# Peptides against a protein of PDB entry 7RZF: the designs that were tried, part 60

Target 1, 358 residues: chain A of PDB entry 7RZF
Amino acid sequence: PFQEEHLKQLYKIVPIKDIRNLYVTFPIPDLQKYYKSNPGHYLGHLIGHEGPGSLLSELKSKGWVNTLVGGQKEGARGFMFFIINVDLTEEGLLHVEDIILHMFQYIQKLRAEGPQEWVFQECKDLNAVAFRFKDKERPRGYTSKIAGILHYYPLEEVLTAEYLLEEFRPDLIEMVLDKLRPENVRVAIVSKSFEGKTDRTEEWYGTQYKQEAIPDEVIKKWQNADLNGKFKLPTKNEFIPTNFEILPLEKEATPYPALIKDTAMSKLWFKQDDKFFLPKACLNFEFFSPFAYVDPLHCNMAYLYLELLKDSLNEYAYAAELAGLSYDLQNTIYGMYLSVKGYNDKQPILLKKIIEKM
Target 2, 358 residues: chain A of PDB entry 7RZF as posed
Amino acid sequence: PFQEEHLKQLYKIVPIKDIRNLYVTFPIPDLQKYYKSNPGHYLGHLIGHEGPGSLLSELKSKGWVNTLVGGQKEGARGFMFFIINVDLTEEGLLHVEDIILHMFQYIQKLRAEGPQEWVFQELKDLNAVAFRFKDKERPRGYTSKIAGILHYYPLEEVLTAEYLLEEFRPDLIEMVLDKLRPENVRVAIVSKSFEGKTDRTEEWYGTQYKQEAIPDEVIKKWQNADLNGKFKLPTKNEFIPTNFEILPLEKEATPYPALIKDTAMSKLWFKQDDKFFLPKANLNFEFFSPFAYVDPLHSNMAYLYLELLKDSLNEYAYAAELAGLSYDLQNTIYGMYLSVKGYNDKQPILLKKIIEKM

## One batch from the design tools (peptide; aimed at target 1 G44 G48 L68 Q72)

Design b2_p22_2_s2 (made by RFdiffusion4, then SolubleMPNN; from b2_p22_2, 9 letters changed)
Fold by OpenDDE base, seed 3:
Structure b2_p22_2_s2 (fold): chain B 358 residues (1-358), chain A 22 residues (1-22)
Amino acid sequence: as target 1 above (358 residues)
Amino acid sequence: AKSPTKYEFRDFYEELALRLDE
């Protein structure tokens, strides 16, 4: 257990690579026994969310952060860490205190809203999908992983324990949230800008760093983090697949795409999957416009149109990705290309969203 | 971002030579 002297610390670390990272870490109890509810996963899902009203969305809008990861990490025996990690921009490196303030504002929002059973259900459903379609791990990695898991789980649950959420435990979510406080924080900033400003060397890798106490005034600012009206809980993910039925191979299935529709305005090719037998599809659309590449002006307009379209669809991109759906939009010499890939069940929903924005 | 699996976080920390556990 970290004593008070180990908390409220700032580490300034010199990386070997030219990277800028912020790690905000909180000591938390060992949650291994609560694997059926996995409150750390629930919080990691929300804190690490990339949709509208998320922590990342706000920090990106300010130009401070490129990426964000939130979740639990195993610590030493008897405790874990909850970590919020961000990739910093050059500007973000100057605003670390404000970035962390926003983190605490988001955490405060989670406290104010309380645990949401529907969010837990989404996590459960997403994990069920991930489990059902888990790729074969490399044998050595799998064996080592199983050996490790056997120390924590009953033998009967070893294969499923990491994926199957069974119990909604709002009390445990609140317990972990109560540990995500400024008084429990350990901050690490990784930047080459600290070169020549360090006074310690880490024993294992020779990493140069400086350790400083976080000023009490800064801790107080974070403790007084108000509700920021820009932060909102995510909306329900409408892209999570529920139907995994695989249609039988048609008797006339061709090894190549067959033309199944031919009209003056459209051609449709179809190929049934004869190899993978997954409830997945690839939808590819090529749009032809005689105006797309008539002149440089039209080319630029087509480019700008696609950039605006992509921007307008960004709100769905993360939710789709979580659900195992993806889309791609590209300019072509003839017009535009659209691709929708992933689980077939909710592809029509994503496609409709794209078309509505076109 | 997808909550990195426990392993992806570890690999990332190992690549950074960051032991936050001290």
Scores: peptide ipSAE 0.021, ipTM 0.666, DockQ to the pose 0.366
OpenDDE base, seeds 1, 2, 4, 5: peptide ipSAE 0.019, 0.019, 0.020, 0.018; ipTM 0.639, 0.659, 0.674, 0.656; seed 4 fails the geometry check

Design b2_p22_2_s3 (made by RFdiffusion4, then SolubleMPNN; from b2_p22_2, 10 letters changed)
Fold by OpenDDE base, seed 1:
Formats: C-alpha cells, structure tokens, sequence
Structure b2_p22_2_s3 (fold): chain B 358 residues (1-358), chain A 22 residues (1-22)
C-alpha cells in the first residue's frame, strides 16, 4: 500500500537509451476479483483511445506526444497500478505539466459522461474476438503469459478469464476512476536531459534518478482540471466482426491465385485460403494510371494525393486496427496500391470508407 | 492504445502476401 509519502512524487530518470517517456501512475485496488467486469480495461480502452476527441489526438495535435498507452498493471500483492505512458517529443518534455493537465481533463470528461454500457459491450465484443482466435494464432508469446495467469485464475477459467467480460459494473468503473486523481499520482519522466542532475541511484539496475515532491500548486492545477470541449467519447466501432463463418474449401480451389475476371479495365485474381482456415481476407488493389509518373510534377501530385488520403482516413485507422482490420496505401511506379487485411466481415465497410475518401 | 493484451500475428498476412507475390 502506498503511503502518503509515496504519492505526489516526481521522478526524473536518466535512461541508457535516447528515449523520452512520461509515466503517470496511480495506485488502485486489486481488481483481480472483478475480472468479469474488468473496470481497468474499460478505462484503459478509453484513456488509451486514439480516435478523434481522444487524449492522444489532442496531445499529438500539440506536437507533445507521439504515442500513448493506458491501462492497468499488476503491482505487488494487494494493489495494482493504472498507468498512462506517453512517448514525449522534445517539445512535450517542456510541457509535462500541461500534458498531465490534459490527462486529468480527459479523466474529468469520463466522470462527467459516466460509465457507458455500449463501451463495455464494445470491449466485450473485442475481447470475444481476441479470445476466439487466440488459439488459432501462433502462440509464440503466449506461454509466458499463461504462467502468470495460472496464479490468479482457476485452470478451467485461465483461458477465458482474461477475455470474458460478463458483467457491466458502472460502480467499479467509477471506483477506479475515483482513484485517478492528482492526489494519488506518481509521475516519472525519463529523459537524457536529466543527466548530471540526479542525486540517487537505483539499487537494482544502477539507474540514476532524482525524486522530488510535486508542488502543491501543480497538484491544485490538476485538481481543478476543467472540461475540455475537445475531448469526446469515441464513436462506436463499426468494424468489429460479428460473422466468423469460414466458407468450405471449393473443390476447384487452386493452390495459386486464379484469374476469375478479365476485362479491359480490370483483372481479378482469387485464391481461397487452404492453410489457415480463418475468417480473414486480404484485398489487394493495384491502380494503374498513365499519368501517375509521366513527369516529376505528376509524381509529386500523386504523392501528395496519397498523403492527403491517408490523413483523411486517420479517423478510421485506430478503430479498424482494434477490430483486427488494417489498410495500407502506397505509391507505385504505375499508380497506387491499396491493401485491406483482416477479418472479412467488416472489410467491405472499411473499403467503402476508403473509396469514399478517394 | 490500451496496453495490448493480445498480439495479432503479423505472420498470417506476411505468409499470404508472400504467396501472392510468388
């Protein structure tokens, strides 16, 4: 249990590598017994969200943060941590107080909106997808995770316990959210800029650091975090698959792609999966334009077009990724390449979104 | 992102892409 002396602390840490990271850590109760509702996952999903109106979107717009990860982490016996970790830009390193203010503004937005059952249902559906396909995906990293889980769950539930959301518990979400307060914060900043400014050495790794109390005035600023109108809850993820039917292998299935359509304007090749037997597909489109690379001007225009197209699709990128969909857009010497990969069920929706932006 | 609970295997798409390029 963290005593008051361990709270409201700032750690300035010197890394070995040239990295800039901010860790905002909150001690939370042990949530293991609440695995059926997993309130920490609910909050991690929202705080870690990358869509429009997210915390990351705002911090990126300011040029302060590259990446953001939010979620619960196991602690010592009897407590856990909720951690918001960001990769800082050089400019972001100068604005750590403001970054944390925005974190508390987003948390305050979550308090104001209250727990959303539809968000819980989305998390449940995403976890169900992940669970259903976990065993079918090559378990390279899975063995080490199972060993840890076996300590917490009955063997019969070990496979399911991490993924099965069964109970919407708004009370537990609010309970965890109530721990995400400035008075409970531990801040760690990792930067080489602290070299020669440290006064302590960590015993295990020899990491140099400085520990400071966060000024009461700064804590008060964070406590008075208002509602920032830029922060919004995410929209519903339209890309979450619901149909997992695998079509039977056709008798005429070829080991290589077969030309199934040949027209003056298009050729279509198809290969049915004969190895993986997953409800996944790869859609690859090569667009040929005689104008794409006629001269440097056209080449630059084609490049700019794709960059603008990618930017216009950013609103869907994260939601698609969460749902096990991805897309790629590339310039080719002949025009443009588009790839859509992942679960086949919602690929037409993503493809339509891409085409509507083209 | 949320702290990733599950790694999606890149391997499936890489293997499919390799077969389409062959």
Amino acid sequence: as target 1 above (358 residues)
Amino acid sequence: AESPSVYEPRDFYEELALRLEE
Scores: peptide ipSAE 0.065, ipTM 0.525, DockQ to the pose 0.101
OpenDDE base, seeds 2, 3, 4, 5: peptide ipSAE 0.053, 0.048, 0.065, 0.095; ipTM 0.654, 0.665, 0.682, 0.682; seed 5 fails the geometry check

Design b2_p22_2_s4 (made by RFdiffusion4, then SolubleMPNN; from b2_p22_2, 9 letters changed)
Fold by OpenDDE base, seed 1:
Structure b2_p22_2_s4 (fold): chain B 358 residues (1-358), chain A 22 residues (1-22)
Amino acid sequence: as target 1 above (358 residues)
Amino acid sequence: ASSPKVYTPRDFYEELALRLEE
């Protein structure tokens, strides 16, 4: 366990690469024995969420952060870390204290709302999807990972223990949330801007850094983090597949796409999967407009339209991605291309959302 | 140094997916 002298510390680190990162780290108890409930994953799911009302959404809106990652990490024997890591913009580097304030405001929101069983169920369902991917997509490197997992899990559970959530443990979620406090924080800022301002060198890699105590006033500011009304729990992910049935290969299945519909306004080609046998589909739509590229004005309008459409779909992008769905929208010389890929079960829902925004 | 794979849900699910591709 970290002693008090190791808490409330700020590390200014000089990177070799031109990167700007913030690491907000909390020591937490060893949660390995709670793998069936995985409270760290629950919290990582929420803190690392990228949807509307998320921590990242707010930090991006301010131009301070590009990416955010939240989750548990193995520590030394008997403890773990919960880490929130962000990629900082140049402006964000100047607002690190306020970024961390927003982190604590979001954590305070999670405390106020309390543990949500539906969020746990969503994590469970997402993990089940990831597990099914793992089982069917033959991992070349899986053997090396199994060896590591065997040290932590019974052999019978090794394949499932990392993925299967079985127990909703609100008490453990609250326990971890109680460790995510300013008094337990270790902050590392990684930036070349600290070059020539360091006074220590790390023994292992020669990394130059400066260690400072975080001022008590700053700790107090973070301790007094109020509820920010911009932070909201995510909505339920409607794109999580629940049906994984693989349709049997039809006797008339063609090795190439067959034209199954031919009308004046539409042509439809279909090919059944004969190779992968996954509950996945690729829906590709090409829209033809005689006006798309007639002149520079129409080209610019088509471009602007697609950019606005993409922007209007951002609210679904993250949820779709988590559920193993993706979409792509591109301008073509003839009009527009739309692709929807991933698990077939919820593709109609995503497609409907896209079409409703068109 | 094991980069703290601070897992976004995305990174967690991507790594759960990508460690299958490595």
Scores: peptide ipSAE 0.031, ipTM 0.637, DockQ to the pose 0.081
OpenDDE base, seeds 2, 3, 4, 5: peptide ipSAE 0.029, 0.016, 0.017, 0.017; ipTM 0.582, 0.565, 0.585, 0.556; seeds 3, 4, 5 fail the geometry check

Design b2_p22_3 (made by RFdiffusion4)
Pose (drawn by RFdiffusion4):
Structure b2_p22_3 (pose): chain A 358 residues (1-358), chain P 22 residues (1-22)
Amino acid sequence: as target 2 above (358 residues)
Amino acid sequence: SSFDIVYDIIQNPSVEGGFIPS
C-alpha cells in the first residue's frame, strides 16, 4: 500500500489524551513464507533489546526516551511492516531528527558486522527450552489460537509454530536488513502541541494531522556517515537455565500451603507442587508499612520511589525477563509488593539483587 | 488512504518481537 509518492514523509498528529510518541515505519515484503529462519525476529531481537550498550540504553543516557519497542508489524497478506515506536520526554520532542539519526546509527552498526551465529543458537535454544516445558492451556482460547494459525502451516507442525527453528540463513537476515534504509522511512509524530497548526482532518474519526514531507537535507544527513555511538552488541547470557530436575515429594506432603514460620517479623506459606511437575516455582512477597498511605504526599512518594527502582533495575533484569524469569514490583495501598516467578534455577540471584537494590 | 494505515498503526501497534517493558 505504500507507493513512493507517500514515502519519506513525516506527519504530525494531535491526540486528545496527553502523550508524546514517534513512530518509524518501514515497508517490507511478506516473510510469513519464511517461517523457519524468521529474519524479522532476528532483527527484532537485535533492535529492541535493553541492557548494556544498546539502542535504548543510550537514549536513556541522553535523557530523551523512556522506552522503545522494536520488531515487525504484520498486515493482511502479501505485505508486511517494520516499526520502531518510541515515546518522548519534554525535550525529546525537540531532537527528533537526532533520535532517528541514532536509530540509523545502530542499524549501520548492525550492518557492518551483520549476521551472528551464537545469537541464533542462543535464541533457538531458548525457544526449544521454552517449548519443552510449555505449561498447560486453558481449553477456550487455545483451540481458537490453533485454529487461527491452521491456515498457514501443514498438519505436522500445527503446534510447533514459531517454537522450533531449523536453519540459520544469513542471506535473508541481510535481505531484510537492507530494506531498512532512509529512502524507505515514514515518520509519524504524535504530540498535543499542534492544536492550531493542522490543516487536514480525518473524515472517519475526526483527527487532525499534517504533511511535512522531509526535505532532502535530513535524508542525506541520515545515510551519509554513520560509524557508531557508544553502542555494542549484547553479551553472553547468564540467566539461561541448566537445572531441570524435579525434586521429590517429602514426608510431610500437604494439599494446601501450611504456615511454617511465624515470627513477629515474617511468616511463610509453602507447598511443594504435586500436580504439574515443571521445574519452575513462583515466590511472592507483601511488605507492609503504616507510612505508605498516611497522606497524599506519602501516598505519592511511594509510586515515585518504586518507579525509579524499576527504572534503574530494568537494565539489569531484562535478561532475566528474556530467559523466562519475570519479576514485578509495584505499590499497594497498605505497603509495597513483590512477585518473582519463572524457572527454578535463578531465583536467588534475582531476588537477592532486587533486595539489595531496594 | 495512506493516512488510514498510519492511524491504524498508531491505534494498535501490534509489533512482534523486540518488546521492552517499562

Design b2_p22_3_s1 (made by RFdiffusion4, then SolubleMPNN; from b2_p22_3, 12 letters changed)
Fold by OpenDDE base, seed 1:
Structure b2_p22_3_s1 (fold): chain B 358 residues (1-358), chain A 22 residues (1-22)
Amino acid sequence: as target 1 above (358 residues)
Amino acid sequence: SVVRIILDIIRNPDVKGGIVRK
């Protein structure tokens, strides 16, 4: 549906709120029929990844971007969009061309590496976990959602089709990736800095904007995006749960935590879940140090230590979160608090990583 | 129509990929 005239366009949009956003959009074919392989989800997973060697990691390192989201969105009848959306810093607003260059460098890296079946398998496993353990939706919202998707899926698959991946289709991944080119780009920049610099008003909401053609020189720069050695595929997510066994409730299970270990150096309380019956656990650790709050210097040193520790754990934070694990580290007046929450299967792995950084 | 699509995208960022940290 987009003619050449609608491509390679830049939109400068004035927001009502003080926000700075960049939207890099690509018209793509309607992928709904490929829901079993969902190539747009595969690409969104990689482009939107937050780990080391990701697009976001590089853009954050430059101070240009705070957040990044990538994926497919429904368009009008017969087409979709692939969108890369970033929250811009004030500095990032000045470097939009370079940000988009990095996007194309990452896309070029994905082309060079080709489709990875293991990445597809991780997406499949993550979606299976999300489906199996999804929170109870509000009935009205759920019914409306199901009614909406009944048009796209067989009745027998309608409950699972949004979550379950079944077919690795590298050809479709490559097909979508081939649409993510500078010649197919539509860019929108949202910033109050464009106030008084617009020449058009949108009819429905009165949004002020300016439309410009992206210069051919800029398009060529993006077309010639090299392989940036900083970009890497993510490592395998070691935190994805595979064991969902729920242990039977112990006969002596108490409604309150029971002291199961008492030593001079440690106390351990345990409570089995008697309500939710999920393969999840909450591990809470309080570390005591006589030095943690003895004076302002020690207090500041303890604070600095935790900030450095948190920073050193950032490489695992995203992968853990994707896998339904979380951790928290806090200073206390007595020392340090650590919590690890989520699926129990891989909690020991995350806990080990935390301890190794301590 | 084209502007509306962009604005609709901006207003309804139901884009998959990355963790929308609230």
Scores: peptide ipSAE 0.030, ipTM 0.715, DockQ to the pose 0.494
OpenDDE base, seeds 2, 3, 4, 5: peptide ipSAE 0.026, 0.028, 0.029, 0.027; ipTM 0.682, 0.711, 0.702, 0.702; seeds 3, 4 fail the geometry check

Design b2_p22_3_s2 (made by RFdiffusion4, then SolubleMPNN; from b2_p22_3, 15 letters changed)
Fold by OpenDDE base, seed 5:
Structure b2_p22_3_s2 (fold): chain B 358 residues (1-358), chain A 22 residues (1-22)
Amino acid sequence: as target 1 above (358 residues)
Amino acid sequence: SVVREILSLIENPDVKGGIVRK
């Protein structure tokens, strides 16, 4: 499927929907047998990271990209793909070559830093959490999925194989990184801007496209991608839960929230979970300000404040989300609403980060 | 077809890695 003739090719594709996407695809070996180490997931985690010093953070700062996804995808028998997909801005559509250069700069950073066992451990821990608290899939869908997995995994591992990382294999990470090179790239740009500029039609869907060879000069430019000092490995994710203890239901547990604190400045309501029995909590804070809705100016200032606050918290949002934590900030007619949800163990850390930015 | 593969990706972004924000 990825013979030499299919490498270093650019596809310009006209979508039906008004979307702007870039797909940077690399053929990689079949990694299925390495599911216990999952080097493609390790790389996808880093390349797809959204924290400070990430590929996405830099591309967003340029105004070129809105979203980024990186990871492995199954191909036909005997090979896989590693794909970096980005949602392009209008400006980003004009800077595709530079976007891809930044991708290779980030990949070069990963090569320079080498495989990190702590990153693998985080992936392992995240997957373990996801497995432990996997919602009961609908039985029919689960059965069909398991039947499919049985073709690839020992029976004893079928239930866990998708989630359990067991082996740190830096050699395999390096092997995959060695495939993420400009000489192995296939690029696809999806945009309506190519309408009327195509010369081919896809047989099945009638999709109009153009195929072009990527110039050797451009390939060479990407091959010479230097270390961009803006790229950094993520910091350790402090939000990953480690304590999953479920406290016993109190004898006096009420079916409704009970007022447990009543002061001049605060009221606190509490309800213990009596239904789900998950190590999760929902913290809701309503802040009241007499100034929040006094006049249009104050309303706008309150709005701007929250937008700035959200922006300042964006550095934590991704790490929190990966760890199964979320927060929400909203303006209310009386002030501000804050919600923190997810695994209870690290909620205090996230809450502290929010308060430090307020 | 490469284009078909890409179209399939657009329709079913099942890329294992990062948070697929729906």
Scores: peptide ipSAE 0.176, ipTM 0.771, DockQ to the pose 0.519
OpenDDE base, seeds 1, 2, 3, 4: peptide ipSAE 0.156, 0.144, 0.169, 0.172; ipTM 0.762, 0.747, 0.767, 0.757; seed 4 fails the geometry check

Design b2_p22_3_s3 (made by RFdiffusion4, then SolubleMPNN; from b2_p22_3, 12 letters changed)
Fold by OpenDDE base, seed 3:
Structure b2_p22_3_s3 (fold): chain B 358 residues (1-358), chain A 22 residues (1-22)
Amino acid sequence: as target 1 above (358 residues)
Amino acid sequence: SDVRIILDIINNPDVKGGIVRK
């Protein structure tokens, strides 16, 4: 219920810690009743995405932003906020207007593409995985959380309501997108660079700040945000597990890795999980090269090779991580080490992509 | 207070609904 006077405001805030942050906030309706569709989650997934063509990817490429978080936050009664928060570089602090322009360009891209059911399905699947493998919470914290959410959810859904997406509601996605406009923006910049340049102190936190109206010219610039051809929707996440079958423990299972393949060029050890019984695996590869550490030149070349390899795999790293897969690449004195960890179902896909880049 | 809402956001950065890299 923000009045027009509370919109299009810029807050320059002095932090206690040496941090540089930008908060771009939008008042939105209370979406709690729409938990089955969770349009704020859909938008947060896309705006907060870190893959190629994402908002973060572009802002990082310019050297302006280190990290980005997008999503909804509870406000006072009857409204919420949609927030885009970025960690600013020193250079990014000088380009806040342009950073926000890029945010509106990305939002405009989302409007142009419209709601995508496949993106909703991915969010649904990711949440289902997260729910299925949720660690046991501490009883006190869990009971307090449940008691709190009983005000918002039916009793039968209270355990699942935070995770289960059930309804694709493109109308609600569009409704939230319609609130993500320059005329509704509230901007906060957090930086020590504002020390001695503030004129107000907040009574509760003792925080020094300056409040300014965003110039109409700047608002108009953001309103006229064109489609930026660098922004693209993410590709389908191929790493989301669908098979969670746990194979029975073999009768001859050893408590230590057993050699299952021995060739002139390779040895393979295997140990079945006898403790956790999760649909997860750890694949560890050690590659041996007689040339890896022969001299400083070869050592540096091996290092550079791995850095280039890691860079070439960045396009998959985020999608894999969202799906509960991770990889690690390290130089060793004998060559290189590769580790692939997480849900076993899609590990072969990730491993194949790594090998194809090697 | 208008600024307090912003400060509440800053001091409680937990944003719901975003799937971000951990």
Scores: peptide ipSAE 0.259, ipTM 0.794, DockQ to the pose 0.516
OpenDDE base, seeds 1, 2, 4, 5: peptide ipSAE 0.257, 0.251, 0.256, 0.242; ipTM 0.792, 0.785, 0.790, 0.796

Design b2_p22_3_s4 (made by RFdiffusion4, then SolubleMPNN; from b2_p22_3, 13 letters changed)
Fold by OpenDDE base, seed 3:
Structure b2_p22_3_s4 (fold): chain B 358 residues (1-358), chain A 22 residues (1-22)
Amino acid sequence: as target 1 above (358 residues)
Amino acid sequence: DTIRIILDIIKNPDVKGGIVRK
């Protein structure tokens, strides 16, 4: 569907809203038939990863990007797009060429490492969890969605096809990676800074834009993207739950939290879930310190402490969140509040990491 | 028109297949 003339194009687009976005897009084959392996999901997981050594982490460290999304999108019949979308800072808007260079460096890292079965397995496990514990959809929306996808999937698989990965296909991952090249790129930059600098208007939406060919020298720079030593594959996600056992309700279960431990230094309350019956828990900790709010200096120190603690936990935050775990840290007038929520299986791991950083 | 495809992407940024933070 895309001829060579449609590739290596840059679109400068004027938005209605005050936004700064970069879209790096690649035409790819229609991958719908490969839903059981979903190579686009694999690549989207890695390219869109937010952990240490990720594309986003590096671009954030430079002050160029706030957020990043990577993945596949449906195109017209017979093709798809792979898209890397970033929210640009004002500085990032000046460094678009370098941002895209880093994208190709990360893609080159993925080529060099090759497809990883363990990453596929994590995607499979995460999707299985998401499927198993998905919220009930609105019937009308769900029916319409199912009707829309019935032509893509066997009837027996239509309910699961979007979630359940079954086949590791390194060949398909490599095939998609081979399409993520500078010679196949279409770039869109969205910024109000292009106001008055455009020469075209799109007929359907009235969007003002300028279209330019990306210079061959820039394409060559991206083609020569080397391995950037700052880029690393993510570590294994240790927070993915594997045990979903729900214990029976205790005979003496109270509708309110019961005091189960009382010491000079601690009190512990427990309430069993009597309503939802999910393999989830909510752990809440209140820490008391007589120094937390004694004066403005101590208040600021307590605030700074929590900010530093949160910063030190950033390496785990994304992986935990992907696995359905979250934490919250807040200052109180009495000290500190900690909450850990989500699937109970790996909560002790996250809690241990938090405590080790305190 | 190839611009429409880009605009459709921008207006409907539903990217499938990526695992995003929830």
Scores: peptide ipSAE 0.194, ipTM 0.794, DockQ to the pose 0.497
OpenDDE base, seeds 1, 2, 4, 5: peptide ipSAE 0.189, 0.181, 0.189, 0.183; ipTM 0.788, 0.784, 0.788, 0.792

Design b2_p22_4 (made by RFdiffusion4; failed a check: too like the target's own chain)
Pose (drawn by RFdiffusion4):
Structure b2_p22_4 (pose): chain A 358 residues (1-358), chain P 22 residues (1-22)
Amino acid sequence: as target 2 above (358 residues)
Amino acid sequence: SDEESYVAEVSAGLSPNQFSPP
């Protein structure tokens, strides 16, 4: 649908709720026919990746961006999109050309070295382990899902869809990585600061927007010289699991969780799993404080402190959320709350780091 | 019509398929 008359364009959209965002849209051909190598998931794993020396951490270091989501959007049949969607700070709206410049800096940093064998082997191993201990399904919604992808795949791999991968073909990685060029951009800015500046309006929904077609100054400033920032490739993962042993049932087996520790400081509820036999467990905590909801100031500083703790600890724990260990730490009325769940091997390192950062 | 369809998608918020194992 994107013919070249309406490429290289930058719209300005006025919202109703106060948000600020930047959408970078690329068009790409259909890659649902390539469901073995999956080059879109490779570039999605290399673009939208938080951690040390990556695309998001540098934009956090310049104070412009809270978070960004990579990957490819799939539309209808026979055509496909690729999106880099970002949200903006107060002075992140002033430097949009520099943000997209850094996006092509990281793309060119990934074009000078191209394919990687160990990233494909690591991702394939992760999908294989995440498929081998695939948990039970709720019978409603699961049959709608496997009847939703029954149109594309043969009868043998109706289940093993986007789980098992056979081959690492760097040609398709290079092909989809070439289609990401600044001749193929469509920038869209959403900001509430364009109230009285919009000429055009939408008939269907009634939204207002613009046409600031990007002059060639910034296009030929985008693809001209792109060496690097302080970017780097992600490092070897250490949260990949190795212990897949189901521990045996002990003498005191109970059908409900029993109180084991009762002190004036803490109490526990424990139950070994009897039904599922998956090498994974969930640990949860609820810390109490009478000072958490005293007045609005003390009920306000709690969200700020807990949010800054999540800010400063996502850079560390995104590898745990990527390997299958997810944590969550949010505030409640009474006190604050913690819940770490996932594979059975790496809960102590993650929970201990959470406490000592807390 | 193509511009208005694209603006309606952006106003709804575009959601790409980022890699994450299940």

